# Peptides against a protein of PDB entry 6RO1: the designs that were tried, part 139

Target 1, 216 residues: chain A of PDB entry 6RO1
Amino acid sequence: LGKEIEEYIHKPKYCLPFLQPGRLVKVKNEGDDFGWGVVVNFSKKSNVKPNSGELDPLYVVEVLLRCSKESLKNSATEAAKPAKPDEKGEMQVVPVLVHLLSAISSVRLYIPKDLRPVDNRQSVLKSIQEVQKRFPDGIPLLDPIDDMGIQDQGLKKVIQKVEAFEHRMYSHPLHNDPNLETVYTLCEKKAQIAIDIKSAKRELKKARTVLQMDEL

## One batch from the design tools (peptide; made by RFdiffusion4, then SolubleMPNN)

Design b2_p24_3_s1 (from b2_p24_3, 8 letters changed)
Fold by OpenDDE base, seed 5:
Structure b2_p24_3_s1 (fold): chain B 216 residues (1-216), chain A 24 residues (1-24)
Amino acid sequence: as target 1 above (216 residues)
Amino acid sequence: VKYTLLTKEEAKELRKEFEKKLKE
């Protein structure tokens, strides 16, 4: 069900309005999960050779991503790879096809104007990590319907199925399946995330102001 | 860390602005 929602979110017609500098996005490429990165800019790729029957323009988003240092050494010939879990990595601006965006956040960071210095790029990583600490249940996502304005009936059906499933899980605790406890914990976390997102949105509606947290 | 959260109203405005740019 999450994958089905992703297929709508990464469509240019829905996501392009939200790809401002500083927008948090998740990037996945095949087996590589880069996690959360920050949008720097996006561009329309004009050089679609007319002979490829793809009528739809391709869009490239420049995303600041945490990359392995090893992959950067070979960056002239090889695609960037995500940092290993135990690796510090380095933040790099990576051109990403829009369809590789797996999630888009309601969060927009203030980023340095000049990202050429390594220290400025690494400061953005610290900012992402701090935001993650503020959202223990996960960084808030754009709402596909309310924020992104997706009116597709297929998506609405998916969301209805998710809601119905969640409602049934809460209404009829299937006591006996040990795998259900994990699913319940995940659903409770998801429900708590939804509540926290709603509360955070309400607080921000009151605070039109940039949340300056003192320590960073 | 300085960040903003997108409101529903702001999201609607972003969509409108984008649609306007596409017609231009």
Scores: peptide ipSAE 0.561, ipTM 0.933, DockQ to the pose 0.706
Fold by OpenDDE base, seed 3:
Structure b2_p24_3_s1 (fold): chain B 216 residues (1-216), chain A 24 residues (1-24)
Amino acid sequence: as target 1 above (216 residues)
Amino acid sequence: VKYTLLTKEEAKELRKEFEKKLKE
């Protein structure tokens, strides 16, 4: 169910309006999970389909991502890899196809204008980590319906199923539905999205303006 | 850290701005 929602939100029609510099996004590439990164900019690349002559616009977003230092040595020939959990890693600007965005946050950071210096890029990582501390239940996600304006009935049905499942899960915690475990793992991602949406809605009421927390 | 949270009203405005850009 979480994957089904991702298939909607990563569509350029829905996500491009929100890809401003400083927007927090999650990036996943196949088996590589980069976690939360920060949008720097995006560009439209026209790909001419070799056989049809039709220009299918591809969009590439430059995202600051925490990358493995090992992958950076071969960055000229190899794709960037996410930092290992025990590794400090380094924040790098990575060109990412828009469909690789797995999540988009309501959070937009203030970032340095010049990201060429390593210290400026690493400061963004510190900012992300601080934001994560502020949201112990996870960084708030955009609401796909209310914020992103997705009107697709398929998505609405998915969300309704998630909400119904969450309601059942929280209202009947003791009901041994044997399917709850399998549904739980699949719905954990969806439940996290729904929780994040609810959390975001609560935080939106509190934070209408720039939140400056100097606890860094 | 300085950050903003997107409101529903701001989100609507961003969508409108994007639609205008697509028509240009």
Scores: peptide ipSAE 0.560, ipTM 0.933, DockQ to the pose 0.716
Fold by OpenDDE base, seed 1:
Structure b2_p24_3_s1 (fold): chain B 216 residues (1-216), chain A 24 residues (1-24)
Amino acid sequence: as target 1 above (216 residues)
Amino acid sequence: VKYTLLTKEEAKELRKEFEKKLKE
């Protein structure tokens, strides 16, 4: 179901309005999961040969991503690879096709104006990590309907299925299997916390229009 | 860390701005 939502949100028609510098996005390329990165810029690829029946222009977004150090050594010929979980990695600006965006956050970071220095790029990684700490249930996503304005009935059906599934997971009194209750209670707590966080975030969004939380 | 959260109103504005740019 998550993958089905991704198929909508990565469409240029829907995501391009939100690809401002500093926007948090997730990038996945085949088996490579870069996790959360930061949009630097995007451009329309002009060389769409008119003869390829795909009428839709290709868009490339430059995303600051945590890359393996090994991938940096061969940067001229090899595609960037994500840093290993145990690796510090290095933040690099990577050109990414827009359809490789797996998620788009409502969060927009303030980023350094000059990303040429390594220290400036690495500072953004620290910022991402701090944001992740502030959102223990995950970095908030754009709402496909309310934020992105997607009106496709297929997406609405997917969302309804997710909601129904979540509701069924909650409404079926799981038989007293204590192990299932713990998983469902954890899922329920997580979902309720996600709803409460979503509602609290909606309220905080109403409040945060004013408060740039300069938290140290 | 300084960051902003996109509001529904701001999201609507971004969509409108983008639509205007496309017509331009």
Scores: peptide ipSAE 0.567, ipTM 0.933, DockQ to the pose 0.717
Fold by OpenDDE base, seed 4:
Structure b2_p24_3_s1 (fold): chain B 216 residues (1-216), chain A 24 residues (1-24)
Amino acid sequence: as target 1 above (216 residues)
Amino acid sequence: VKYTLLTKEEAKELRKEFEKKLKE
């Protein structure tokens, strides 16, 4: 279910309006999870598919990501890799295909104008970490419907399923069904994503109320 | 840390602005 939502979110027609400098985004590239990064800029690149002659516009977003220092040594030839949990890593501006955005936050950071200095890039990491601390249930996500304006019925059905699943998870401690273990493992991953979305939405709602209170 | 949270109204405006740019 989370993956299904991601399939909508990363579509240029939905996400491009929100890719302003400072926007928090999650980047995943196959097995590599970079976690939360910050949008620096985006560009439209026309890639001519060799076989179709149709210019399918590829959108590349430059995202400041926490990268492994080892991967940076071969940066000219190899794709950046995410920092290992045990390493500090280094914040690097990485060109990312828009479809690799796994999540988009409602949070927009103020970022330094000049990201060439390492210290400026690392300051952004500190900012991300501080934001993460403020949102223990996860950084708030854009609402696909309310914020992103996605009207696709498929997404609505997915969201309804997520909500129904969450409701069932909370209402029925699945502990009593013996066949539940296998269903649980698959459901747990999906449920965790759903919970993360819901928690993020709740936190966003709370944060909005707090911000509204701070503006009062 | 200085950050903003996108409101629903702002989100709507961003979509509108983007749509205008596409028609241009």
Scores: peptide ipSAE 0.566, ipTM 0.934, DockQ to the pose 0.716

Design b2_p24_3_s2 (from b2_p24_3 with E12K K13E E17K E22L E24K)
Fold by OpenDDE base, seed 4:
Structure b2_p24_3_s2 (fold): chain B 216 residues (1-216), chain A 24 residues (1-24)
Amino acid sequence: as target 1 above (216 residues)
Amino acid sequence: VEYELLTKEEAKELREKFEEELKK
């Protein structure tokens, strides 16, 4: 269910309006989870599909991400890798395809104008970490329907299923159904995403009453 | 740390602005 939601939110049609400098976004590239980063810039690149000759616009967002120091040495040829959990890492501006955005936050940070200095980039990491501390249930997400304006009935059904699933998870401890193991692994990931969405929605609702910049 | 939280109204404005930019 979370992946299904991601399939909607990463669509340029829906996410591009929200990719302002300072916007918090999650970036995932296959097996690499960079976690939360900050949008620095956005660009549209024309890509010509070799087989169709059709111009398929590629949308690239430059995101400040916590990267492994090892991956930076080969930055000219190799894709950036996320910092290991035990690694301090280094904040780097990484160009990412928009479809690699796994989440978009309602939070927009003020970022330094010059991100060339390491200290300025690392200051943004501290800001992200401080925001994360403020939101123990997770950084608030944009509401796909209310904020992003996604009217797709498929998404609405997914959200309804997520809400129903969350409700069922709270009402029925899934402990009693033996066939649940296979459903559980899929459901746990879905449930975690559902919880993240619900918590994010709750935080968003609470935060919407605050019209003023919060100093962290 | 200074940050802003996007309101529903602001989100709507962003969508509208983007749509207007696409028409130009």
Scores: peptide ipSAE 0.579, ipTM 0.933, DockQ to the pose 0.685; fails the geometry check
Fold by OpenDDE base, seed 2:
Structure b2_p24_3_s2 (fold): chain B 216 residues (1-216), chain A 24 residues (1-24)
Amino acid sequence: as target 1 above (216 residues)
Amino acid sequence: VEYELLTKEEAKELREKFEEELKK
């Protein structure tokens, strides 16, 4: 169910209005979960290949993410990797395809104007951690319907199922709902299909390694 | 830490502003 919601919220049509500098977003790239990062900016990339009639613009969002120091050494050739749980890591501005945004928060941080200094970038990590402490149940998400204005009936059905499930979860132990597994499986399949449709390989000519550039 | 929480009203305004920018 969560994955199905993600397939809606990461669509440019819905998320672009909210990608202001300082917006908290979650970034996931396949098996790599960067967790919460902060939007720095976004840019529209035109697909240069004239022959693919699908001139659907690609959007790249620069996100300040906690990265492994190992990935920084090879930043020119290797995609950024998330810091390991036991690693301090370093906050880096990473160009991310917009569809890799797994969540968007209602929280917008004030960020330093100059993110070139390491100390300024690391200060943002401290800010994220402080926000996380203030929200023990998790950083608040944008409401996909009320905030993001998503009117898709598919999403509404998902939300209804989530609400129904949550209600049942509070009433009964999770282990006893035989319908849960079916619902999750269907949602995961739909999510995967949506990802596959979006994975239209567009060559983004960037000097920097964009997450999932090779999969595009 | 200074941060802002987006209200529903502000979210609507952001959507509207973005739509207006797309029309230019």
Scores: peptide ipSAE 0.572, ipTM 0.930, DockQ to the pose 0.796
Fold by OpenDDE base, seed 3:
Structure b2_p24_3_s2 (fold): chain B 216 residues (1-216), chain A 24 residues (1-24)
Amino acid sequence: as target 1 above (216 residues)
Amino acid sequence: VEYELLTKEEAKELREKFEEELKK
């Protein structure tokens, strides 16, 4: 069910309006999960091969991601790899195909204008970590329906199923059905999306203010 | 850390702006 929602949100027609500099996004490439990164910019790569038919325009988003230092040494030839949990890593601007965006946040960070210095890039990592501390249940996601304006009936059915499942999970005492745990991990991610959407809707009514939370 | 949360109204405006840009 989570993957089904991702198949909608990563479509250029839905996500491109929200890819402003500073937008928090999750990037996943096959088995590599980069976690939360920050949009720097996006570009349309028209593979206008003159003779090949309607090539769907490819969009590349430059995302500031936490990368392993090992992958950076071979950056000219090898794809960036996510930092290991036990390493510091380094924030790098990585060109990412738009379909590799697994999530888009309602959060937009203020980022340094010049990301060439390593210290400026690393400061963004600190900002992401501070945002994560403020959202212990997870960084709030865009609502696919209300924010992204996705009207596809397939998505609406998926969301309805998730909501119905969540309602059943919370309304019924958790009977020890072992199949609930695997559905819980997938539904916790989706439930967190739906709860984050509801909580974000409630907080959005409150947060018209630029939350300058200077953690002094 | 300074950040903004996107409102529903702002989200609508972003979609509308993007649609206008695609028509150019």
Scores: peptide ipSAE 0.564, ipTM 0.930, DockQ to the pose 0.706
Fold by OpenDDE base, seed 1:
Structure b2_p24_3_s2 (fold): chain B 216 residues (1-216), chain A 24 residues (1-24)
Amino acid sequence: as target 1 above (216 residues)
Amino acid sequence: VEYELLTKEEAKELREKFEEELKK
């Protein structure tokens, strides 16, 4: 259910208005969870393929993420990897496709104007950690309906199911809710998005090393 | 740490500004 909400949130139509410098976002690439990072900027990449009439523009967001030290050594050729839980890591500006945003916060940090110095980047990590301490129940998320303005009935149904599930977990732990049917329509949309992303990634790979581009 | 929390009103303004920019 959380994943179903993510499929709406990471759509450019909904998330782009909120990708200001300093916005807290979560980045996840398959099995790699970077946790909370900070938006630096975003850019539109034109999908120049002339033959597919739907110019679905690609968007790349530069996000300051906590990366492993190993990722820093191979940054020219390898995709960034998240820091291990026991590792200090280093904050790096990583270009990511917008669909890799798993969450967007209502929190916007004040960040240094110059992120070239390591100390400035590491100061942002300290800021994220301090924000996390202030929100023991988790960093506040944008409301998909009220903040992001998502009117999709599918999302509303998902939210209702989440609320019902949370309520049922407290009242009826054992009931097999066969809510499998809504997964199929979301899977088809996800498959179409995945195809569009795959075609678009090939074009973007020619221009910049973007997170997830090496997995194609 | 200095940070801002986005209000519902500010969120609406951001959406509106973005939509206006897309129409240009």
Scores: peptide ipSAE 0.570, ipTM 0.929, DockQ to the pose 0.762

Design b2_p24_3_s3 (from b2_p24_3 with E2K K13E E16K E17K E22L E24K)
Fold by OpenDDE base, seed 1:
Structure b2_p24_3_s3 (fold): chain B 216 residues (1-216), chain A 24 residues (1-24)
Amino acid sequence: as target 1 above (216 residues)
Amino acid sequence: VKYELLTKEEAEELRKKFEEELKK
């Protein structure tokens, strides 16, 4: 179900309006999960499909991603690789095809204007990590319907299935298997916390005067 | 860390701006 939502979100017609500098995005390329990165900019590339004569525009987004040090040495010839979990890694600006965006956050960071210095790039990693600490249930995602304006009935059905599944997990006390209750209770707590965080964030957004943003 | 959270209204404005830019 999450993957089905991703298939809508990464479409240029839906995501391009939100790819401002500082936007948090997740990047995944096949088996390589870069996790959360930060949009630097995007560009439109004209690609002429040889068979249709139609210009199918390719969109490339430059994303600041945590890369392995090994990938930096071969950056001229090899694709960037994500940092290993135990590796510090280095933040690099990586050109990413828009369809490789697995998630888009409602969060937009303030980033340094000059990302050429390593220290400026690494400061953004610290910022991402700090944001992650503030959102223990995960960095908030754009709402596909309310924020991204996706009207596709397929997506609505997926969301309804997710909601129904969540509701069924809540309404059907699975029989007395203590192991299933723990998984469901964890999923329920996570879902309820996600809803409560979404609600609390909506309330916080209403209450956010300019002064509260500096203390965050 | 200074960051902003996109509101529903801001999201709508971004969509509108993008649509207007595509029409130019």
Scores: peptide ipSAE 0.567, ipTM 0.931, DockQ to the pose 0.722
Fold by OpenDDE base, seed 3:
Structure b2_p24_3_s3 (fold): chain B 216 residues (1-216), chain A 24 residues (1-24)
Amino acid sequence: as target 1 above (216 residues)
Amino acid sequence: VKYELLTKEEAEELRKKFEEELKK
């Protein structure tokens, strides 16, 4: 169900409106999970091969990602690899195909204008980590329907199934179906994200009236 | 950390702006 939702949100027609500098996004490439990164910019790569038919425009988003230092040494020839859990890694601006975005957050960070210095890039990692501390249940996601405006009936059916599953899960806590636990953890994360989005939106609506978000 | 959370209203505005840019 999570993967089915990803198939909608990574489509350029839905995600491009939200790829502003500072937007938090998750990047996953095959087996490589980079986790949360920050959008720097995006560009349209028109593979206008003159003789090839309607090439769907490819979009590349530059994302500041935590990369392994080992992968950076071969960066000219090899794709960047995510930092290992036990290493510090280094934040690098990586060109990413838009379909590799696995999640898009409602959070937009203030980022340094010049990301050439390593210290400026590493400061963004610290910012991501601080945001993660503020959202212990996970960084809030954009709502595919309410925020992204996806009207596709297939997605609505998926969301309804997730909601129904979550409702059944919370209404019947005693049905220990072991196959449910993995779906439960994903659905709980998503339900908690949806609740956190609703609560954060309510708090932000309240906070925007009182506090300049400068202290956040 | 300075960050902003996107509201539903702001999200609608972003979609609208993007649609307008695609028509140019």
Scores: peptide ipSAE 0.562, ipTM 0.932, DockQ to the pose 0.685; fails the geometry check
Fold by OpenDDE base, seed 4:
Structure b2_p24_3_s3 (fold): chain B 216 residues (1-216), chain A 24 residues (1-24)
Amino acid sequence: as target 1 above (216 residues)
Amino acid sequence: VKYELLTKEEAEELRKKFEEELKK
């Protein structure tokens, strides 16, 4: 069900309006999960389909991602690899095809204007980690319907199934299924994220009224 | 850390702006 939602949100028609500098996004490329990164910019590339000769626009988003230091040694020829779990890693600006975005957050970070210095890039990692601490159940996602404006009936059916599943899980906590703990944790995370979004929107609305975001 | 959360109203504005840019 999560993968089915991803098939909608990564479409340029839906995601491009939200790819501003500082937007938090998740990037997955095949077996490589980079986790949360930060949008730097995006560009439209003209691509000619080799079989039809038709112009198919490719969208490339530059994302600041936590990469393995080992992958940086051969950075000229090799694709960036995600940092290992026990590795600190290094933040690098990586060009990513838009369809590789697995999630888009409602969070937009303030980022340094110049990301050429390593210290500026690493400061963004600290910012991501701080945001993650504030959202222990996960960084809040854009709502596909309310925020992204997706009207596709297929997505609505998927969401209805997720909601029905969540309702059944809440009504009948299957205590003994370890796979249900993962889904339950995801559903609790999603519900807690929805609560945290509402609370954070209220706090942000209050914080916008209080000039100094000193505590952020 | 300074960050912003996108509101529903701001999301609608972003969609409208993008649609206007596509029409140009």
Scores: peptide ipSAE 0.574, ipTM 0.934, DockQ to the pose 0.710; fails the geometry check
Fold by OpenDDE base, seed 5:
Structure b2_p24_3_s3 (fold): chain B 216 residues (1-216), chain A 24 residues (1-24)
Amino acid sequence: as target 1 above (216 residues)
Amino acid sequence: VKYELLTKEEAEELRKKFEEELKK
């Protein structure tokens, strides 16, 4: 179900309006999961398909991603690889095809104007990590219908299935095991608190135009 | 950390702006 949603959100017609500098995005490439990165810029490239002569526009987004230091040494010849879980890694600006965006966040970070210094790039990693701490249930995603304006009936059916599944998971406490109920109640309370915080933040944002959360 | 969350209204404005830019 998540993958089916990804097939819609990574389409240029839907995602391009939201690829501003500082936008949080997830990048995945052939089993390599870079996790959350930050949009720096995007460009339109015109590719002529050799067999059709038709101009198929290719969109490339420059994303600041946490990369393996080993891949950086070979960066002139090899594609960047994600940092290993036990590795600190290094933040690099990587050109990414738009279809490799697996998720787009409602979060937009303030980023340094000059990302050439390593320290400025690494400061963005610290910012991402702090945002992740503020969203223990995960960084908030753009709503594909309400925010991205996707009207495709296929997506609406997928979302309805997800909502129905989530509703069934929350409505049927599977096990009367008191330990599972406490974990589920904590997860439900946490999910409900996250939903309530998200709804309260949406309501507060409806009431206040720009919630600049200066979270120190 | 300083960040912004996109509102529904701001999202609509971004879509509108993008559509206007495509018409130029």
Scores: peptide ipSAE 0.565, ipTM 0.934, DockQ to the pose 0.701; fails the geometry check

